# Peptides against a protein of PDB entry 5TUV, part 187

Target 1, 107 residues: chain A of PDB entry 5TUV
Amino acid sequence: KEVIDRLRYLKAEIEDLELKERELDQQKLWLQQSIKNVMDDSINNRFSYVTHEDICNCFNGDTLLAIQAPSGTQLEVPIPEMGQNGQKKYQINLKSHSGPIHVLLIN
Target 2, 107 residues: chain B of PDB entry 5TUV
Amino acid sequence: AQECQNLEVERQRRLERIKQKQSQLQELILQQIAFKNLVQRNRHAEQQASRPPPPNSVIHLPFIIVNTSKKTVIDCSISNDKFEYLFNFDNTFEIHDDIEVLKRMGM

## One batch from the design tools (peptide; made by RFdiffusion4, then SolubleMPNN)

Design b2_p27_5_s2 (from b2_p27_5, 17 letters changed)
Fold by OpenDDE base, seed 1:
Structure b2_p27_5_s2 (fold): chain B 107 residues (1-107), chain C 107 residues (1-107), chain A 27 residues (1-27)
Amino acid sequence: as target 1 above (107 residues)
Amino acid sequence: as target 2 above (107 residues)
Amino acid sequence: QPQLAYSTTLDLTNVDSPKHFVVKDPP
């Protein structure tokens, strides 16, 4: 009896949590679309940039490379395995589907 | 009972996912605010300067920043597809996305 | 197929990927 009651209670709670999770999923999707709409606005898009000074103010002491690419561009970093020449490979792979990638050396 | 235990585990998993999704929603809200603030800043700056910035002096969103030692050798190559880029480093590096940069800028 | 240390998609609305990553040598 106690086990049955506990099962019933847990199932009911899980059902409520499922509803809450779906609500949050919908809200996330809506907000993501809202942000995309804001960014795609012609005026906002024109001013959607940072400067070299902005980057330099955020970081110091090292080489800073800026990589600009279309939204949706995929970035991958393999595990630094040993290369053919015996050197560990530290690399970044980028794949764009909708436009060119632009690279800037900041400092 | 085993069934009760299974449901309790499921309950906890859902609670954790809900917590994560709530955090993601808050992050999205902050990102939207940061973007709007960036646009406002840039609009004002260009008005004061009476001109847009030079094309190679700004980084358009979306972007990432790679931070590495000044001693690190960086090579960039384009694969068979012009949409694929390979960056090779002879040492370790850090990656920061545009969202983090906006936060560091105080947007 | 190769095992990745890090993966992300350039998108301001992307909240599923880490915002900061440090590449490290394998153990």
Scores: peptide ipSAE 0.580, ipTM 0.912, DockQ to the pose 0.851
Fold by OpenDDE base, seed 4:
Structure b2_p27_5_s2 (fold): chain B 107 residues (1-107), chain C 107 residues (1-107), chain A 27 residues (1-27)
Amino acid sequence: as target 1 above (107 residues)
Amino acid sequence: as target 2 above (107 residues)
Amino acid sequence: QPQLAYSTTLDLTNVDSPKHFVVKDPP
């Protein structure tokens, strides 16, 4: 029956797709580790920065804050809600686990 | 049959996940290239200047950029756990990841 | 506990989060 044949075909295809997805997951992990290794290299780490000029060239007309933190630092923005003083809460929460957070005012 | 429909839905779900993972892999590759280009640029620039940039003139990766109006009041508080930072804004703001900055820089 | 409008982790290898966000007033 056509339905039975379709079922068999779909099951076989799904099995192949599952293998492909696992392959991609593994490749992602490998590439992420590769990037970390490149960034942790002493020479690369020394030069892993942007300048104030770089930032100013990318953005104009506003106040710019640069927040540098250790890799893995979590950043959260809650949905703005009314505070106790009637002001909406526009917030950024940062949680570091391995070092200090450095804040720079660009302009 | 309902079973065929269920498998077709699963098939499509897996295809979409695979597509997303392939896109993520491509993004990671581009990020690695951008980082290497950044390092190369900085090495060359420091060689031309015959000195490293001042410590407070650069922003080390990883970082984020926050931009807001010139009139926005920004307050920063550090929790009892010094690993946690809270930024309060009296108006809206934008967050830009370091990856976006590298892209805007043409890396 | 409050619902988040945006979340990310500072990591160049992070591809799971949006790379740009604008905080907006709730409608």
Scores: peptide ipSAE 0.577, ipTM 0.911, DockQ to the pose 0.862
Fold by OpenDDE base, seed 5:
Structure b2_p27_5_s2 (fold): chain B 107 residues (1-107), chain C 107 residues (1-107), chain A 27 residues (1-27)
Amino acid sequence: as target 1 above (107 residues)
Amino acid sequence: as target 2 above (107 residues)
Amino acid sequence: QPQLAYSTTLDLTNVDSPKHFVVKDPP
């Protein structure tokens, strides 16, 4: 039947796509590790920064905070909810596992 | 057949994931290039200045930028173990990743 | 756990999260 043939075709294609996806996953991991290696290099790490001028050139007007933290630091923003005092909670939660968090006020 | 429809949905799902992963790979490549360009820029700048920048004038990667109104009140609390930071804002804010900053800088 | 409006990890190699986020009031 045409339906049976279509099923066979789809199953075969899905199998091929699964292989392709795994290939891409491996490539992603490889590239991510490559980037980490580059960043962890002593010389590169020494120069891995932006300046206040850089930030000011990218943004203007409002208050700008720069939050520097170790790689892997988790950042979460809860959905704003009404607080106990009737104030909406606009929050950023940070969790660092490997070092201090540094906050800079840019303007 | 219903099975055929289910497989077609699965096929489409996998195709979309593959497309997304291909895009992510491209982005990673660009990020690596941007980082290398940043390092090169900073090395050159420090050579010209014959000194490193002041320690509080630079933001080391990784970082985020928080943009909020000048009228926004910002409070920061730190956990006892200093691994967790809570930022409270009385109004909305925007978060920009370091990757976005590098892009805006033209790296 | 409370529902999050945004979540990410500080990592240049992180491509799984949005690079820009605007916090806004719930609908």
Scores: peptide ipSAE 0.581, ipTM 0.913, DockQ to the pose 0.839
Fold by OpenDDE base, seed 2:
Structure b2_p27_5_s2 (fold): chain B 107 residues (1-107), chain C 107 residues (1-107), chain A 27 residues (1-27)
Amino acid sequence: as target 1 above (107 residues)
Amino acid sequence: as target 2 above (107 residues)
Amino acid sequence: QPQLAYSTTLDLTNVDSPKHFVVKDPP
């Protein structure tokens, strides 16, 4: 039957896709670890920065905040809601686990 | 018939995930290249200047950039847990990851 | 328990979150 044939075909294809997805997951994991290793190298870590000039060249005209924090720091932006005074709440919440957060005002 | 439809939905879901993962891998490769280029740029710049940049003049990875209007009032508070920060804005803002900044820098 | 418009972690290897976000007013 056509339906039975279609089912067999779909099941076989899904198995192939599962293999492909697992391959990509493994590649992602290894590449992420590679990047971490490169970044953790003492020399690379020493030079892992951008300048104020770099930031100013990337953005025009507005107030810019640079927020530096340890790797793994969590950032959350709630959906804007009306506050007690009728003002919408535009917020950024940061939670660091391993060190201080540093804020720079640019431009 | 219903089983066939269920498998087709699953197939499509897997295809979309695979596409996303392929894109993520490409981004990771570009990020690693960008980081290495950043390091080399900074090494060369410091060699030419014969000194490291002042500590307060650079932004170390990882970081984010917040862009908002010059008219936006920004308030920053630190919770009793010194690792938690709250930024309040009286208007909308944009967040840019360090990865995007590196791309804009041409790294 | 507020619903989040955006959530991420500061990590160069993080490719699961958007790298650019604009906070928007709810409709």
Scores: peptide ipSAE 0.576, ipTM 0.911, DockQ to the pose 0.876

Design b2_p27_5_s3 (from b2_p27_5, 18 letters changed)
Fold by OpenDDE base, seed 3:
Structure b2_p27_5_s3 (fold): chain B 107 residues (1-107), chain C 107 residues (1-107), chain A 27 residues (1-27)
Amino acid sequence: as target 1 above (107 residues)
Amino acid sequence: as target 2 above (107 residues)
Amino acid sequence: KPKLAYSTTLELTNVDQPKHFVVKDPP
């Protein structure tokens, strides 16, 4: 009886957790859409940028590249492997679907 | 009691997922706030200067920052359709998302 | 295609993918 009661309790709790998870998923979706709407606003979009100074203040020392691309652009970094010439291959692959990619050398 | 143990494991799994989703929601809220703060800052700055910044002096969202040694050789190849980019580095590098930059900026 | 060490999509609403990555040499 004790085991049966525990099982019943656990099943009920799991059901409640399932509901909570679905609620959170819905909230996430709505919040993401809200952010997109804010970003797509013409005025907000016009001012959605950072400066070279901003980047330099965030990072010091080494070479900095800024890569701007349309939303939804895919970025991939393969696991470094030894090339045919014995050099390890450190790569970044970018694929845009809606517009050009712009690269800036910061320092 | 094996069934009870299985349900306990499932319960814990769901609790962890819920915790992760709650964290993601908080992150989204912070991102929205950061973006709004960025827009407000830039609007104010342009009003003060009475002009927009030079076109190549700003980095529009979304973007990434690549950080590598000053000694690193970087090659960039662009596809014919200009939608695909391949960056080759002769050494390791770091990638930072625009979200992280906004956080470092204190937005 | 080669196995990826890192993958992401440029989106401010992206919370499911890493926001920072350091390229590591293979073991």
Scores: peptide ipSAE 0.479, ipTM 0.905, DockQ to the pose 0.869
Fold by OpenDDE base, seed 5:
Structure b2_p27_5_s3 (fold): chain B 107 residues (1-107), chain C 107 residues (1-107), chain A 27 residues (1-27)
Amino acid sequence: as target 1 above (107 residues)
Amino acid sequence: as target 2 above (107 residues)
Amino acid sequence: KPKLAYSTTLELTNVDQPKHFVVKDPP
């Protein structure tokens, strides 16, 4: 009897949690769309950048590459493996579907 | 009894997902605020300078920052269709999202 | 398809993926 009651309780709670999760998913979608709308605004888009100074202030001591690409560009880093020439391959793979990729050497 | 245990595990899984999604929503809100602050800063800066920044001095969103040793050799190759870019490094590196940069900038 | 150490997409609304990654040698 106690087990049956516990089962009933758990099933009811899980159902409520499913509803809550769907609500959060919807809220996330709306918020993401809101952000996209803000970013796509002509004025906002014009001023949506950082400077070399900004980057230099955030990082020190190493070579810094800035890679700018269209929104939605996919980035992949494979697990470093031994290459054909006997050295490990450290790679970044980028796939852009909607525009060019721009690379800047900061320092 | 076993069914109760299974449902308890499922309940906990859903609770954790909900918690994660709530955190993601908060992060999205902060990102939107950071972006708006960035735009405001840049608009003000250009007003003060009475001109846009030089094109090669800024990095437009979205972007990533790659940080590696100054001794690291970097090469880049582009696919024949120009949709894929391959960066090769002879050593390890770090990747930072624009989101992290905005945070470090205090936006 | 090679196994990936890291994967993400470039967009400010991307909260489902890591924001920072350190490439290191496999164990």
Scores: peptide ipSAE 0.480, ipTM 0.906, DockQ to the pose 0.864
Fold by OpenDDE base, seed 4:
Structure b2_p27_5_s3 (fold): chain B 107 residues (1-107), chain C 107 residues (1-107), chain A 27 residues (1-27)
Amino acid sequence: as target 1 above (107 residues)
Amino acid sequence: as target 2 above (107 residues)
Amino acid sequence: KPKLAYSTTLELTNVDQPKHFVVKDPP
């Protein structure tokens, strides 16, 4: 009896959690679309930038590269491994689906 | 008894996923606010200057920041696919997303 | 195709992937 009651309770709770999870998934999708709409607005898009000063204020010391690419660009970093010449491979692979990639040397 | 254990494991897994999704939603909300604050800042700055910033002085979203040693040699090449870019480093590096930059800027 | 140490998509709505990564030498 106790086991049966526990099973019923767990099944009911899991059903409620499934509903909650689906609700959160929909909210995430809605918010992501909302952000995209805001960013794609002509006025907002015109002002969607940071300055060299902004970057310098956030980082210092090392060489800084800013890589700007279209939204949706894929970035991949392979696990560093020994290359054919015996040198370790430290790489960034970028795949753009629309526009060009722009690179800026900050310092 | 085994069925109860299986359902309890599933219940806990769902609760953990829900918690993760709630955290992601909160992050999205903060990102949207940060972006709106960035746009507002830039609009105000350009109004005060009565002109837009020089084209090569700003970094448009989305972007990443790569930081590495001053001694690191960096090569950039475009593959056979004109939308694919390869960055080669002779040493380790760090990647920072634009979201992190906005946070560091206090947006 | 080599195994990836890091993968992401450039977009502000990306909350499923890390926002910071440090390239480390393999052990």
Scores: peptide ipSAE 0.476, ipTM 0.905, DockQ to the pose 0.879; fails the geometry check
Fold by OpenDDE base, seed 2:
Structure b2_p27_5_s3 (fold): chain B 107 residues (1-107), chain C 107 residues (1-107), chain A 27 residues (1-27)
Amino acid sequence: as target 1 above (107 residues)
Amino acid sequence: as target 2 above (107 residues)
Amino acid sequence: KPKLAYSTTLELTNVDQPKHFVVKDPP
């Protein structure tokens, strides 16, 4: 009887959790859309940038590359493997589906 | 019973997913706030300066920051498909999302 | 298609993927 009651309780709770999860999924989608709308606003888009100073203040000492690309651009880093030249491949692959990619050397 | 244990595992799994989703929602909220703060900052700065920043001095969202040693040799090539960019490094590097940059900026 | 160490999409609303990655040598 105790086991049966526990099973019933767990099943009911799991059902509630399923509903909660779906609710959160919907909230996420709505919030993401809200953010996109804010970003796509003409005024906001005009001012949606950081400066070299901003980047330098966030990082120190090393070479900093800023890579600007359109939203939705895919970034891939292969597992470093030995190349044909006997050197490890450290790579970043970027694939943009729209618009140009801009690269800035910060330091 | 084994069934009870299975359901408890499932319950815990769902609770963890919900927790993750709640965290993601909170993150999205913070990102939206950070973005709005960034826009306000830039808008105010340009008003005070009575001019926009030089085009090549700013990094528009979305972007990534690549951090690597000053000794690292970086090669950038554009494939035949002009939407694909390949960055080659002779050593390891770090990638930072624009979201992280905004956080570090205190936005 | 080579196995990837890291993959992401440039979007501010992307909270499903890592925000920071360090390229490491394979073991």
Scores: peptide ipSAE 0.483, ipTM 0.904, DockQ to the pose 0.881; fails the geometry check

Design b2_p27_5_s4 (from b2_p27_5, 14 letters changed)
Fold by OpenDDE base, seed 3:
Structure b2_p27_5_s4 (fold): chain B 107 residues (1-107), chain C 107 residues (1-107), chain A 27 residues (1-27)
Amino acid sequence: as target 1 above (107 residues)
Amino acid sequence: as target 2 above (107 residues)
Amino acid sequence: KPKLAFSTTLDLTNVDSPHHFKVEDPP
């Protein structure tokens, strides 16, 4: 009897949690769309940038590359492998589907 | 009972997912605020300067920052349409996206 | 296709991927 009651309680709680999770998923999607709408606004889009100074203030001492690309651009880093010359290769692959990629050397 | 234990495990799993999704939602809210602050900053700056920033002096969203040693040799291969990039490094690197940069900027 | 150490999509609304990554040597 106690086990049956516990099972019933747990099942009911899990059902409530399922509803909560779905609610959060919907809220996430809504907020993501809201942000996109704000970014796509012509005025906001015009001012959606950072400066070289901004980047230099965030990072120092090393080589900094800034890579700008259209939203949705895919970035992949494979597990480093050893080349034929015995040197390990570190790579970044970028693939854009909607426009060109632009690279800037900051320092 | 085993069934009770299974449901408790499932309950805990769902609670953790809900917690993660709540955190993601909070991050999205902060991102929206950060973006709006960035836009306001830039609008104000351009108004004060009475001109837009020089070409190639700004980095438009979305972007990533690659940080590597000054000694790192970087090779870049670009497709003809500039939609695909392959970067080769002879040493390790770090990647930071625009979200992290905005956080570091205090937006 | 090599196994990936990191993958992301450039999108301010992307909360499913880490915002920082450092490539490490394989064991």
Scores: peptide ipSAE 0.663, ipTM 0.924, DockQ to the pose 0.876
Fold by OpenDDE base, seed 2:
Structure b2_p27_5_s4 (fold): chain B 107 residues (1-107), chain C 107 residues (1-107), chain A 27 residues (1-27)
Amino acid sequence: as target 1 above (107 residues)
Amino acid sequence: as target 2 above (107 residues)
Amino acid sequence: KPKLAFSTTLDLTNVDSPHHFKVEDPP
């Protein structure tokens, strides 16, 4: 029947898509590891920075904080809540697992 | 048939995931290029200056940029080991990661 | 634990999170 043929076709296509998805996942992991290796290279790591000028060129008119932290540092922003005096409270939580965090005020 | 419809929905879902993964791979490739360009730029700049930049003038990767109004009051609580940071803001803020910054820099 | 408006990991290879976030007041 037409339905049976359609089912067979769809199942075969889905199987092919599963293979493609797994391939992409492997490629992603490989590329991520490659980038990390490049970044961890002593020479590259030495030059792995942006300047204050770079940041100022990207942003204007506001207070800019630069937060430098080790790779893998977790950042969380809770949903804003009201403070004790009715003041709105906004937060950023940072947790590093491999080294200290450094904060710079850009402007 | 209902089974055909179910498989078609699954197929479409997989196709969308594949598309997203392909986009992520492209982003990673571009990011690797951007990083290499950044390193080359900085290396050349330091060669021309015959010295490294001042320590407090650069932001090492990885980093984030927090952008908030000049009127925003920022309070920061730091753990003893500097592995945990809590930022409190009395107004809204924006977060930009190093990936976006590199893009804005045209790397 | 409060519900999070945003969560990410500092990593140049992170493609699973938005690269830009603006905190907004809850409705």
Scores: peptide ipSAE 0.672, ipTM 0.924, DockQ to the pose 0.847
Fold by OpenDDE base, seed 5:
Structure b2_p27_5_s4 (fold): chain B 107 residues (1-107), chain C 107 residues (1-107), chain A 27 residues (1-27)
Amino acid sequence: as target 1 above (107 residues)
Amino acid sequence: as target 2 above (107 residues)
Amino acid sequence: KPKLAFSTTLDLTNVDSPHHFKVEDPP
């Protein structure tokens, strides 16, 4: 009946959507690798930076820290909790697997 | 009837994921363009100056920007090994990645 | 391991995480 026909239609559509999603996943990976290849090029890598002026033009009024780290470095911010002295603690955890982390005070 | 409803929910979930992935692909394309524009800008700037910028005046990709009040006390320590860093703040902060910075720069 | 308010990876090709985050006190 109509219900059976609807079930068949939905199952067929879901199968098609699964194929489309896998296609998009592959395209994403391809494009990400393409970008990485461009960034890893010796000439491009040499010029892959922003200046203090660039940052100051984008932000103003407060303390600005720039943290440079190798690609793939993991950043985590825990939910703020109360410290031992009753002070709230706000944290950033960074874990690099391939090189040093460099910190710059912009202003 | 219940099976139809379950499949319709699944169908909608997959459609939304596909939409998100399509958007991500578009963003990746824009990121690649932004990076190439950044490289071109920097190459031109160094040609005009006839020298590279001072090492401490630039931030190499990838990076993040942390914005916090000038009154915020910031402590940085190596928490585990030389690849794991902990930043402590006594007040709230904002994080902006290099992708957002490039967008703000108009790249 | 504490519950995270935010997590990301430093990578120009990262599209899986927000590009901006403001830490706030939990409700």
Scores: peptide ipSAE 0.666, ipTM 0.925, DockQ to the pose 0.839
Fold by OpenDDE base, seed 4:
Parts: C-alpha cells; structure tokens; sequence
Structure b2_p27_5_s4 (fold): chain B 107 residues (1-107), chain C 107 residues (1-107), chain A 27 residues (1-27)
C-alpha cells in the first residue's frame, strides 16, 4: 500500500537525517574546541586584541564602552522596566567565573 | 495516515535543524579565519613599531561594545572581586560582540 | 529574577546568540 511504503521511506530518511545531525553536532564541537585551542595558544593569546582605532573605525558618534571579560562570562539584559520615580531602567548584568571584568571608555 | 503526517513534520523539523547547524559551522569557520588574520595583523604591526601597544590602548578578546547616546547616564555597580557588574542606563543602548567587530574590521 | 530581553556568553565560539542587540522599550 502507498501509505505503508511512504512510512517505510520516511522512517529510513529520518534515520539518515539523524546521522547527519549527529555528524554536524560533532563537527561543531570539534571546531569550537579547535578555535579555543588556537586562542589559548601563548603567541596567539598575546596578539588577540583590537585597538581603540579599530573600534572607532567600526562605530562613531555615540558613547562607546568596551567591556573586556574572560571567556565564558555571562551577559544578561532584563526587559526594561520603569524604575522608581518614573525613571527609565535599562540594565546589563555581567557575571564572570574565572577572572575580573575590565571596562574602557572609547569616546 | 496520522503517523505519516507526524513523520513528515518530524522530517521537516530535522531538515531545518540541519540547515541551521550547517550555517553555524560556516560561521565558526569564518570566525577562526578572522581570528588568525587579527593575530597576524597585530604581530606585523608590533614588529613594525618595534614595541607592543600601550596597555590601555587595546581591548583583549573576548569583549563587547556598548553603544549609547552621549546624553545617556551610566551607573555601574561592581563586586569586590570585579567578577560581577551591573550597568544601569537611563536610556536605550546597543550591544555588539567581538565577532561583529571582527566582521566590521574586515578580518 | 526578571525576564530577560537578551542573554549571551562572551566567547568567540558562541554561535547560539545574536552578535548584535538593541534594547527596546517594552510594549
């Protein structure tokens, strides 16, 4: 029957897709680890920076803060709410687990 | 049959996930290339200058850029160990991560 | 804990979060 044949085909295709998805997951993890290893290399780490000029070339006009933190630092922005006295309240929460956070005013 | 419909929905869902993961892999490859280009640029620049850049003139990866109006009032609360930061803004802001910056730099 | 408008992790290998975010007023 057509339905039975379609079911068999779909099940076989889904199995192939499962294999493909697992392959991609492994490739993602491998590449992420590879990048981390490259970044953690002593020579590469020494040169893993951008300059104030780089930032100014990318952005202009407004106040620019550069926030440097260790890899894995968590950043959260809550939904804005009205604060006390009708004050607009916009926030950034940062939490590092491995080292201090450093803030630079660019302009 | 209902089973056939269910499997077709599952098949489509898996295909979409695979597409997303393929895109993420391409992004990671570009990120790795960008980082290597950044390191190479900085090594060459320091060789030409015969000195490293001033300590507070560079921003080490990883980082984010916060962009806000010149009129925005920014308050910052910092933990004793500098592992936790709370930024308060009285107006809207934008966040750009290091990945976006590297792209804008053409790395 | 307030509902989040945005969440990310500082990591060059992070492909799970947007690379740009603009905070907007709630509706």
Amino acid sequence: as target 1 above (107 residues)
Amino acid sequence: as target 2 above (107 residues)
Amino acid sequence: KPKLAFSTTLDLTNVDSPHHFKVEDPP
Scores: peptide ipSAE 0.666, ipTM 0.925, DockQ to the pose 0.858

